# Designs tried in a protein design run: peptides against a protein of PDB entry 8BZL. Part 345

Target 1, 228 residues: chain A of PDB entry 8BZL
Amino acid sequence: SYDRAITVFSPDGHLFQVEYAQEAVKKGSTAVGVRGRDIVVLGVEKKSVAKLQDERTVRKICALDDNVCMAFAGLTADARIVINRARVECQSHRLTVEDPVTVEYITRYIASLKQRYTQSNGRRPFGISALIVGFDFDGTPRLYQTDPSGTYHAWKANAIGRGAKSVREFLEKNYTDEAIETDDLTIKLVIKALLEVVQSGGKNIELAVMRRDQSLKILNPEEIEKYV
Target 2, 242 residues: chain B of PDB entry 8BZL
Amino acid sequence: SRRYDSRTTIFSPEGRLYQVEYAMEAIGHAGTCLGILANDGVLLAAERRNIHKLLDEVFFSEKIYKLNEDMACSVAGITSDANVLTNELRLIAQRYLLQYQEPIPCEQLVTALCDIKQAYTQFGGKRPFGVSLLYIGWDKHYGFQLYQSDPSGNYGGWKATCIGNNSAAAVSMLKQDYKEGEMTLKSALALAIKVLNKTMDVSKLSAEKVEIATLTRENGKTVIRVLKQKEVEQLIKKHEEE

## One batch from the design tools (peptide; made by RFdiffusion4, then SolubleMPNN)

Design b1_p30_2_s2 (from b1_p30_2, 13 letters changed)
Fold by OpenDDE base, seed 3:
Structure b1_p30_2_s2 (fold): chain B 228 residues (1-228), chain C 242 residues (1-242), chain A 30 residues (1-30)
Amino acid sequence: as target 1 above (228 residues)
Amino acid sequence: as target 2 above (242 residues)
Amino acid sequence: MSDRLFEGGAGEPVPLDWLQWRLERAESRR
C-alpha cells in the first residue's frame, strides 16, 4: 500500500506539508473580511478575468448557508471540496438541530476537516485558507479565519492570500469604531484595504455584503465604483 | 526539487503541486482542442493526429465524445485517462437523470468530474489524471455553455478557449478575433479553422486532421452533430480563399 | 501553468443529495 504518510513530523517537530500548504495559500488571490456593527463584508481580488472567461463561473465568495458565506485563498479545487462539505453540514445541522449553524460551529467543522487531512494517512493538507463570515441566530456578526492546519480564530478584520500582509497592515491602522460605524463605511474600508494590492479600481474586486437578517449580496462593478 | 517530483502529489516547499504541473505539461504536448461559444450554438474543434491507415473503423470522432443528449466533450492528454473520465461523465449524467428525472445541468456534470480529478491530486497512491477537457452543452438554466477543466480539478466557463499543443497561441488569437455578442456559429467555425490553421504543426490544414462538432438547438431539442469531412473541407477552402 | 490552480470558481450550489453523492464518490477513490 503506497499509503505512505504524507504529512509527518520532521525531526525538529515541523509538519512541512502543512507549512507548504500555507505557502500555496500565499499564492492565491487576496481576500479580505471585515466585521462591521450590523454587516459583514468580504472582498476578493479578481485577477483580470481573461476577456474570454465567463465571469459567472469565477466566484471566490460562496454562500455556505443563508447566514454564512466564505471567501478563500489558495487551491480553488480544494476550496470547492471544503465549501461543499460545509454546505452539507449546514443543511444537516438545520435538519437535526432545527436551527441554522452558528458561524463558529461551521468554522470549527471546516477546521476539523482540515486538521483531519493533516493527520490522515494518504492525504495531503488542503491548500486553502478561508474567511468565514455571517450572522449567528442572535444577530451577532462574526468573522473567522481558518488555515491549512485546521487552526481557526475570530477576527474583527483579516486578510489572506498573496497581498494579505499589506492588507492586514492597512486594516490594523484603519480599523476603528468610527470606520465601521455605518454599513457604507464598512464597505468603503474593505474596498480601500483591497486597493492597497489591487490595481485598476473596482473592476478587479469582487465584493459581497451580508447584513443582519439579509441574504448575501454580491455587488456589481457599478455598485462598487460608488464606494471607490 | 526532484524529491517532490516522484512521490504522491505533495506540496513543494514553495507550495507547488509538481505532479499536477507535470500532468499539465503532458497535456501541452497533446493534440489541440478548441471550443467556441456562439449566440446560436457552441462548437468543439480537435486535432486528429493518429490517422492509422490500418484502422478498420474510422471512428467518426476520436477526440470528441457525446456525453448525453445535451453535452459533448473533447479531450487533450493521455488517451487511457480520457477514456476513464469520459465513461465517468456518462455514468454521472445517467445517474443524475435517473435520480432527478431531468438532464444534469452542464456545470454540475463538469464539477462532479472535477471533484474526482481533485481527489486524485489529494489522496495518496494516486497520480493526477493527465487530461484536460473542453465541455460543450446546453441546459435550460444558462443555455449554450463552454467549460474547461484541468488535472487539478479546477474548471471555468469560457466564451472561447483552447487546450493542448500551442494552446497559449490559440487563446491569444481567439482573444483578438472573438467578437462578443456578434459570434454566430458560422463565424465561430471560420474562427476555429483560422486558429487551427495557425496553431497546428502542419504545413497545410486538411479535413482528415480535424474533427469538428457543433451543438445547436432545433425545435426545442439539442442537436449534437459531428461535421462530415466534406463540410470541414469546405470550411478550410473558404478560409484559404479569404 | 501554476497560476491556473488558483483561478476559477468554487461552483454553484447543487442539490444536497447529489452533493453528498459527489463527495462520497470522490472519497471512494482513495
Scores: peptide ipSAE 0.445, ipTM 0.801, DockQ to the pose 0.842; fails the geometry check
Fold by OpenDDE base, seed 1:
Structure b1_p30_2_s2 (fold): chain B 228 residues (1-228), chain C 242 residues (1-242), chain A 30 residues (1-30)
Amino acid sequence: as target 1 above (228 residues)
Amino acid sequence: as target 2 above (242 residues)
Amino acid sequence: MSDRLFEGGAGEPVPLDWLQWRLERAESRR
């Protein structure tokens, strides 16, 4: 069967390993990204952290650079590799180009990396989708999404992972200019979107906020509860 | 689904990596290893299964490996794989020390190996390592630490955890009895014995079947000590008297 | 067991030189 080979098309033109990697993404915790006017927000579903697990080691939102952060859905170990490569690229870009990466640039880099793994002999696709948010040097907020195929697009709002469909439906209905008029409203929108699939309120949400000209801030549970 | 079982780098239609899951299954049949973080130290307790009379007692620790002056690990799974990975850990730790003139932070050592493990799940021609590891360590950043890693290259920090045979039951017991902020190394040792006594498929726990190592700080230095058989016997005896 | 692959985190940032080395080492085992 053609689906046994990582680098071959099926007779009907499908790359099954890429599609199956997308199924792996759907098993991941839900992540949501929203672009506001002067803010970008990432939210991730916290699965019930095992009581004895160190929360510090359970981070699904990671900084790629000072101006870019990423949330992911899918295989955590795969995500770590992508994140680390992206971090290296961000730093390399700063050194060589003397400017931070644009969000689009680093997204393209990640996308290209993923795509390469779909064509490389003996390599499986990355089992992750990513939401990449940040600010360009001109202060423009950006949100991009990548999938295992290496496809990427810019979004106003999007979701990935197991609850992505429900969250996207919510966002399609509720993402308006009024809903993102302020930073607080934008944060509320993300929380409300996640609450479509997350049980037990703010305790099960990881939330990161990046405002224009500010560093990434991960909100603590108490801060999240203020928006509930 | 069986169609995807044979290749190491193939997703199933459901997005599963069966070879990684099978590696984890193999680990489930290995001897039990426990890790418990205390306020004043961290410990590993491992089941010793290979008590062969002809084994030269030179093996002080079959399952617990010193990685550097500040870290040790225990292994559950394929011994040969464990030997390779523990050697890699030592090499990585030494290289970091040489490069930066300071000991490698605990999490960084764990993640370095996890990247290697992950590669064996993504690149063709290699099988996943059939090994899970528990890491204990101390560094200046986070103090005493306990980590677990699996064949996927995933890892996490823990207050207490278990790998190998009956690990789920052990973790359940640890969740019940572990008191955050109140755990002394002494209490942790007692808890380890309690859990092992219930999870090991033996009628009676004996010191011959258990390896315990503690990591403590004394005079600003990390001390990794494997408990003597007599010390383990005393712990078992105390448990039986309770 | 499958769910464990989707748990955990991406780890903390590490020094660039070390990160590069880790990536290279992982790739060299291909």
Scores: peptide ipSAE 0.421, ipTM 0.779, DockQ to the pose 0.680
Fold by OpenDDE base, seed 4:
Structure b1_p30_2_s2 (fold): chain B 228 residues (1-228), chain C 242 residues (1-242), chain A 30 residues (1-30)
Amino acid sequence: as target 1 above (228 residues)
Amino acid sequence: as target 2 above (242 residues)
Amino acid sequence: MSDRLFEGGAGEPVPLDWLQWRLERAESRR
């Protein structure tokens, strides 16, 4: 059956395993990214951490380098592999080029990695989409999204995962220059966007902020509540 | 080429990895393993199913494996797969020690194995490992730790958790009885016995059917100890008297 | 059971050399 062949096109031109990997992404927790003027913000839906789970080990936002971070939706184990490969590439780039990666560069690397896994008979696609944010060396904030197919695009704001449609609809209505005029407003926008799909406020949101010339900051629940 | 494709774990139309889920289902039929984190230690408790009178070597621990001086694990699932993975854990831990002249941090050891597990869910010609693991350990970064990993290569840290047969019921009981911040190793042992007594499909819990290991710190060293049968008997007796 | 595949952590940063070794080791099982 064409649905079982990893690298075979259907008669109608579909790569079923890629499409099915996209369905896996839709089962993932919602992630949102917003590019502000001098800030990038990632937010992720925290499923109620199982009462006995260590919250430290439940992170869906991770640093790829000092200037780049990533949120993902989909298979966590797949994401870990992508993240780790990206981390290696970021460090390799620093060693070889003597500059940090641009956000586009590392996005393209991740996208290329994903794409290769769609053309190998010995591999299934990665079941993840990613929001990649950061700052280029010139201080320009960037947001990229990539999917299981290896496509990538630059965004002002975007969402992935289960609630992505609702969050995107919210962002389409509410993302304005005024809404991102300040860092605080940008953070508020992300929180408000996530609240479209997250029932219990502040406690069920993971939020990361990267400001220009600053390291990634993960906000604690108390800090998040100040914006709600 | 086609033969490898048919054996690759693939996505269903709904985005599910059924072979991974089936591996997890198989683990659900394996003997119960519990892990409980306490303030002063961490423990593993595992069901011992294979009591053969003719077994010459009373394996002190059939399901609990020492990985290094600071970590141990318990396994639920296919024994042959477990042997491969536990050996791999030991190799990884030793390699880290040789390379960095320090013990591998607990989470890093877990994650290294999880990368291998994940690979077996993504690469052609491979099946998922039919094994879940509980890890107990101590490191200088986070102190006492408990982790769980599954066939997907996913993992998480826990205060208390269960894998194998009746794991859902066990987890429910742990959620009810686990007192955060107040859990002593003594209380954790009592809780482990309580949960096993209710979740094991045995008429009466006996020391011969339970393996328990504790990990503690003494004089700045990690001590991993498998409880003697008499100690387990005493724990069971105490539970029956309460 | 399916929900567990979408939970958990991405892991902490590790030394580059170790990370490379981990990745290579996983890939060598192909």
Scores: peptide ipSAE 0.469, ipTM 0.819, DockQ to the pose 0.680; fails the geometry check

Design b1_p30_2_s2 (from b1_p30_2, 13 letters changed)
Fold by OpenDDE base, seed 2:
Structure b1_p30_2_s2 (fold): chain B 228 residues (1-228), chain C 242 residues (1-242), chain A 30 residues (1-30)
Amino acid sequence: as target 1 above (228 residues)
Amino acid sequence: as target 2 above (242 residues)
Amino acid sequence: MSDRLFEGGAGEPVPLDWLQWRLERAESRR
């Protein structure tokens, strides 16, 4: 079936659907990622969980594998598809290569997936950006970002979503070697960065920590408050 | 821009999916459906709008569908879309059972359908499903559960929620009256009647206009029961006496 | 209503074989 072209070049060379997908990302909850010395930290703005909502089902940070986790901003349903495909790839890699993926590898996989959706007839781009963090097998902490276009870059720290501009400005000013000297300081930096856009302190923050050779740890609100 | 409204799967300049939003708007005109999670069970309560005198088949439940032995759902929106999605849910649940020799976990069934819904928002030549669903279920992992899904393929777990007509008002009422940790199925039924009485655009709530199903555990088995009209009448009467 | 598209969660991990089947089924509806 001749599926109608969705993503096409404008006369001036723009891919409007990709640009508009980036606008969708800006409507998403703010997510922040920071690479420390031996730690990676993801934080996400929790919009006031509706009083009657089950918090278990409102997770914005998810594991892709034991050594990789992801936060996203944008369309939640789109994110679920990307996450699930990434999970399959991580397991497939373990089966075929007998090693876990590098953070760069899985980021590139996700980026390639997104890029294909910008070039395929009858498909719109994914309306998500992602922060992907983890450890390579050599113990090196990594942080990557990918956007709806399928571009990706490595970062020391970055933010995506609604409050990303303010959070990035904060990180640009406050990300120093001293600020990430310890795991606790790195966590504090993420929390402080999110507090630029999140009201009411630690109750409205989802925070995940991954240390070298450790699994993803989601901090509870009480643990977060200790850093505020 | 009207140009983006006419195409099913295109982002607006503001990053909106108008066809998905319009599908959600259409659901707002459908009959009200409530879900309430209790400590000892979970229930669905749905408005019955099509009371036609000539309906031969007393569909015991027009809006509440049994999916498997451990799950049921209610639907708000386009009936034809609902039929397709409920059939798909049953198929997915059965396939899981055959493959793993155990019932599908509740959340996994919900997410499987949500992936299908999402696909209809991303792939060209398709419109979003004009349907929201409430799911009730029990599994060994999380016990009694209540979920809501929408045309976008998004979902969430809830203690109590509402879809369809006057859903916002219903949710507000549920937030006021729902007591976390203290909700019995009996109290949940009373709450459902209270909310429906205020949110349904009827002068008087009658048992003919309300469908209620409960999901409980008895002797280590899930029991899904649609309340008889007489039982619903008693619930309404009890509410009127309070 | 538009805000609901940005709420919710990504779901829990599921068995790989089942996840593959789900993904294929969703893609087959293209």
Scores: peptide ipSAE 0.443, ipTM 0.794, DockQ to the pose 0.842; fails the geometry check

Design b1_p30_2_s3 (from b1_p30_2, 14 letters changed)
Fold by OpenDDE base, seed 1:
Structure b1_p30_2_s3 (fold): chain B 228 residues (1-228), chain C 242 residues (1-242), chain A 30 residues (1-30)
Amino acid sequence: as target 1 above (228 residues)
Amino acid sequence: as target 2 above (242 residues)
Amino acid sequence: MSDRLFEGGAGEDVPLDWLKWRLERMESMR
């Protein structure tokens, strides 16, 4: 029997384990998401890959389905669990409903999963926030964020992780209709936002783009440098 | 506050998982394990600490485990935990083979176990596994591969790395001497001996205290071979002559 | 030491049926 509740209310009404999980998120690499007109873009701060590490195995942006991808900040191992469950749900939805998930649907699923881990005896919260982007079947671009509590909201642009405050401040200032007028401008906006907190330019950025009716594309460093 | 140090699967106020960190610390006191990726193979080299005269003369691997025909691993940490995890790896690999009629890709086996490790960091009533692993393997997708995983369920691919005692120093040496694109298995073996000689918690490096396994491809088949003591002696001798 | 928890791989694409099996097995270990 899991006799001790891990996540309980404090006398003052706080869920400390949720709050502490949010602190774990703040230690994660910065991720940014931007919704354009016909594009969604995710960018993640690449910590300098250790010398001798295989860069191929360092991925911070993952596809959940053909129409949805996710970036995260926080505990990488926790993120894998969420990603895997989300992938299964996306496919299950296709089989049962005969349509791909909406971005909201899969976000809500992830949020519900996280929430359950805040209320289940013998489980700690997930130490991750996620930016979930994609296209609904009607072609509408979407961006959602989830946090360790299971709260989620739709965004035009947002950031998570250690540099999130600075990046959000930048986005609040610079996210305009003109700034997202084209796909290229949207990509540039994400890169510029990340450069607020990332040192050494485009080499330390992972960037993914999803265009309407197209699959997720991870940009290579050379492609990123073209926007810098 | 240290009140969070004693409970498993809880965050500290700073967002740390102390039990995971403590498991990693415990591994830092375990025998050294090295992995080196070469162009023509991959190797594991592990410190053997448990030498007893009453052991059977039959070759034993203390820290190197064959997982399937295409993969092996080395372990640093709690032996009982290592046994559980290596058995799980074998089970997963076998199940995949039965289901898909092909060997499990190396990274997939690693991630399958890593998800198990992660679960032991998140579910109550469980402690983290006190084990880090190095994985060597070959598959048709990426060829020769080297992976490292830790108690958190984190993993990564490497050209060369080290776990256990003096791992930081070993990694530093590997960074200095590893030449990308030019590493042969022969040179990798020499490098392994060089690093172990400096990083093992022993007064003198001897063949009885070192286990080495190589993974190569011969005639389209993976060959996992544990080096004989005489072969290891020769490697040590060669190093001493240089 | 804590920084390691924020690094590494997010996993690879795997067959769906295999992923389901993995998840079920993990639940059985809980």
Scores: peptide ipSAE 0.442, ipTM 0.771, DockQ to the pose 0.799; fails the geometry check
Fold by OpenDDE base, seed 3:
Structure b1_p30_2_s3 (fold): chain B 228 residues (1-228), chain C 242 residues (1-242), chain A 30 residues (1-30)
Amino acid sequence: as target 1 above (228 residues)
Amino acid sequence: as target 2 above (242 residues)
Amino acid sequence: MSDRLFEGGAGEDVPLDWLKWRLERMESMR
């Protein structure tokens, strides 16, 4: 059956393993990204950590470099591989080009990596989508999404994972220039968007903020509650 | 029985990795292993199933492996897979020590192996490792630590957890009895015996069927100790008297 | 059981030289 072939097109032109990897992404926790004027914000649904689980080890937002971070939906183990590859590439770029990567560059790298895993019979696709945010060297905030196929696009705002449809619908209605006029408003927009799918308020949200010329800041629950 | 591609772990139409799930199911039939974090130490307690009286070699520890001076692990699943992974853990730990002249941080060792496990779920011609691990350790960054990893390459830190047979029931019991911030190693040992007594499919818990290791700090050094059978007997006896 | 595949840690920050070594080792296992 074509369903079992990793790299074989179906008669109707489908790459089933890529489509099935996209179904895996839909089972992942919801992540949202918003590009503001001088800020980028990532938010992720925190599944209720098991009572005995150490919360420190449950991170879904990761720095790739000082100017780039990502959130993901899908298979966590697959995500680690992508993150690690991206981190090495960011450093390699700094060494060879003497400048940090652009957000587009590292997104393209990740996308190309994913694409290669869709074309080799010896590999299955990555079961992840990613939201990649950061600042280019010129201070321009960027948001990109990539999926298991290796496609990528730039966004003003987007969501991935289980609740992505509802979050996207919210963002389509509420993302305006006024809604992102300030850093605080942008953060509030992300929180409100996540609250469409997350129960019990700010305690179940992981939020990361990157401002122009600043490092990634992960907000603690108390800081998040100030915006709720 | 959907003959999944025998060569590569692939996604189902629903986005599931059935070979990974089946590996996890196989681990559910393996001997129980518990881990409990205390304020003054961390422990592993594992079911010992193969007591072959005819084995000349007193395997002091069949399921608990020392990784380095600061870490140990216990395994549930396929023994041959466990041997490969534990050897890899030791190699990684030694390589780090050589490179940085300090012990590898606990989480870094766990993640290094988890990436290997993940690779065996993604590359052709490979099957998932049929092994889950519990890791206990100490490092200068986070102190005493307990981790769990599975065939997918996922991991997490825990205060207390269980893998293998009846793990869900064991975790439920641990959630009920684990007192955050008040857990001493002594209390943790008692809790381990309590949970094993209820979760092991044995009529009576005996010291010959249980391996326990503790990791403590003494005079600024990590001490990993496998409890002697007599010590385990005393713990069981104490539990029976409560 | 399926939910476990979507849980857990994404890893911590590690020395880049070490990360590079890990990746190279993984490539050698392919």
Scores: peptide ipSAE 0.451, ipTM 0.789, DockQ to the pose 0.615
Fold by OpenDDE base, seed 5:
Structure b1_p30_2_s3 (fold): chain B 228 residues (1-228), chain C 242 residues (1-242), chain A 30 residues (1-30)
Amino acid sequence: as target 1 above (228 residues)
Amino acid sequence: as target 2 above (242 residues)
Amino acid sequence: MSDRLFEGGAGEDVPLDWLKWRLERMESMR
């Protein structure tokens, strides 16, 4: 009978499978998110793609909708499931409510999904954290972070994955109103933050930018180098 | 710790999924499968281990499966699991065709199966599939394609790759000899033979122990062809003469 | 081998109806 209960409380009140899923996240590539004034930026550490691997298939920043995108750290296959569920929800919301989701709404949806997998018999937690960025319909930029437990919070800037501690320390030091005064400065802040953990400059960074009333733009390596 | 080895796929204290890793280890003992992408086609080459003279049905291809008119796959791992997954691939491909009146894009077919694989790593009462797959295909979006997927539900596109026994050594050889942008199907076939000759634990490579399929485009149609034994013999002979 | 679990494709954007079908299919396999 115990074989069905994957996530149970320890005597000390811990959910070990959730904690262990958080350890899986720490093995993932570093992702960073920054909210600017009229821009949201996601950056991810690119691991050197194997020489014979197609780079096209290695994306860590995904659009959930026209106004929302997500970066993740942890198990890629787990992330794909969350992304697909979130995409369905975003589109369903547009169809039923006739408005795009708020960033908070879709974050809460993802968080609730994760939480259910920590409480349901016969399911293990998702081994991912996510940074969710976008614009609400009123044009307000938002950044949220979720973890394997299903908790979520709004942030000005945050990082997840292997180098998250170092990146967060950098952001805590360098995130100022002056540092995000322009879109370009905001992008530069993200790149600088990632360079704390990425050795080979702009070639090993995936960067996505969403500006107010604009679609998600993935920057090419040449565009990234201009900020470096 | 052994406690995490015996139950439904759960995280270890270090954040590892041991059941998935063990499934991948099991695949390492399976027959070698190679995939190579060329400019004018894509190929699969697989080790044939079950050569039983008493088999009534001459299976022309034991490890290479046609999925639809535009895609094929090769499998390394548990045969029964492979049969389930290849059948599922065919069902998904057919369902897409029915719904959209066009063939499923290659990557979409791969991802659909990968989501199923992932589910078997997360849902209780299920074990990971003990199978890795190589997919070859053509679609109008990306042309010729090669993909690899594993028991975790991860996948990737490749120019050349290998799964199964001695896959690491094979990949190393492919990295050395694969010339990006200059690979013809003919050269890819020669490379496949070269790699198999070195990675298969046989004293001498024979056509009986190798299955090769090519996917090409002729007159705007995809052609999937399993090479005849005589053709494979000629490839082996050419390799021995070089 | 463990590092492979953290690499690879996150999938392509696909039509909603197809995603719904895929999700339903996975649930039916439970």
Scores: peptide ipSAE 0.452, ipTM 0.779, DockQ to the pose 0.707

Design b1_p30_2_s3 (from b1_p30_2, 14 letters changed)
Fold by OpenDDE base, seed 2:
Structure b1_p30_2_s3 (fold): chain B 228 residues (1-228), chain C 242 residues (1-242), chain A 30 residues (1-30)
Amino acid sequence: as target 1 above (228 residues)
Amino acid sequence: as target 2 above (242 residues)
Amino acid sequence: MSDRLFEGGAGEDVPLDWLKWRLERMESMR
């Protein structure tokens, strides 16, 4: 069955479904990533969990492997598919190459996956952007961002989702070598950046930290409040 | 533009998936189903709308499905879609059991189905499933659990929630009356009756119009029990006396 | 209702073999 082409070029050369997927990303909760000297930090806006919702099941920061984490903005169900495929690829790489993936490698894999969904008949683009952070085997901290088009770039700091513009403006002004001189300062920078768009302080922030040769640590609200 | 409403699985200019939203809207017209997590168990309570006198098979549970020995679900939406999804849940659960010689963890079963739902929102030539589900279960990892999933393939864990007709009102009532950490199964049953009595578009709540299932642990085994009509009648009577 | 699409769980860690099976099954549905 010739599934109708979903993503087609407009007469002016635009891929409307990709652009519209980017609009979906803008409706997502804000996520922030910052690369420090020996630390990477992800922060996500926690919308007030419904009083009766189990907070355990509301995860916006996910480990892809021991050395790589991902935050996303946009459609949660779409993100889960990307995360699962990335996890399989990370493990496959370990089995076949006997080394963990580089952050760039897994980002490129995710980007390629997204790009294929922009070109395949009968598939819509993924409605997500992702911040991918981690450490390469040489101990270098990395931050990458990818969007629905499958484009990816390396960043010192970036933001995605609803409040991304305001957060990026803040980061452009405040990201300095002095601001990331220590792990604690880097964490503070992420929190301050998120507070530009989050009203209720530390209670509505999910924060994850990865240090060199350490596993992902999700900070609890009490730990976050120490930085506020 | 109406063009984005008619085509399956495409984004609107505003980044919306209208077919998913419309599926969710359709579920709002389905019979009410609620779930409540207690310290000593979890329950589903569902509105039974199609009481046809000529129904030969007393389906003890029209809307509540046993998935395996440790899990059950209730559905709101298109019955045919629900049948497909519940069969898939059973298949996935059995496949896991065969592969690992242990029951599938509750969240893993939920997410497996949610990925299928998501696929029907992303692949051309398919429409979203017009079904929301509530899942109740027990596993060794998290104990008693309650989950909700929707046509998008999104899911969440809940202490109490509702899907279908008047679900927003039901959730509001649950938020008011649910006491975290103090909920017994007995209290949960009473709360379920209270909420259904107010949210169902019936003049009088009757046992014939309500299905209730409880999931408990007895002697290290999960017990899924559909309440008998007499038991439901007693719960309703008790509520009317309060 | 649209806001629900942006909320919820991104999934849990599962055994790799099981995850592979799930992905293969989804691909078969394409």
Scores: peptide ipSAE 0.441, ipTM 0.776, DockQ to the pose 0.800; fails the geometry check

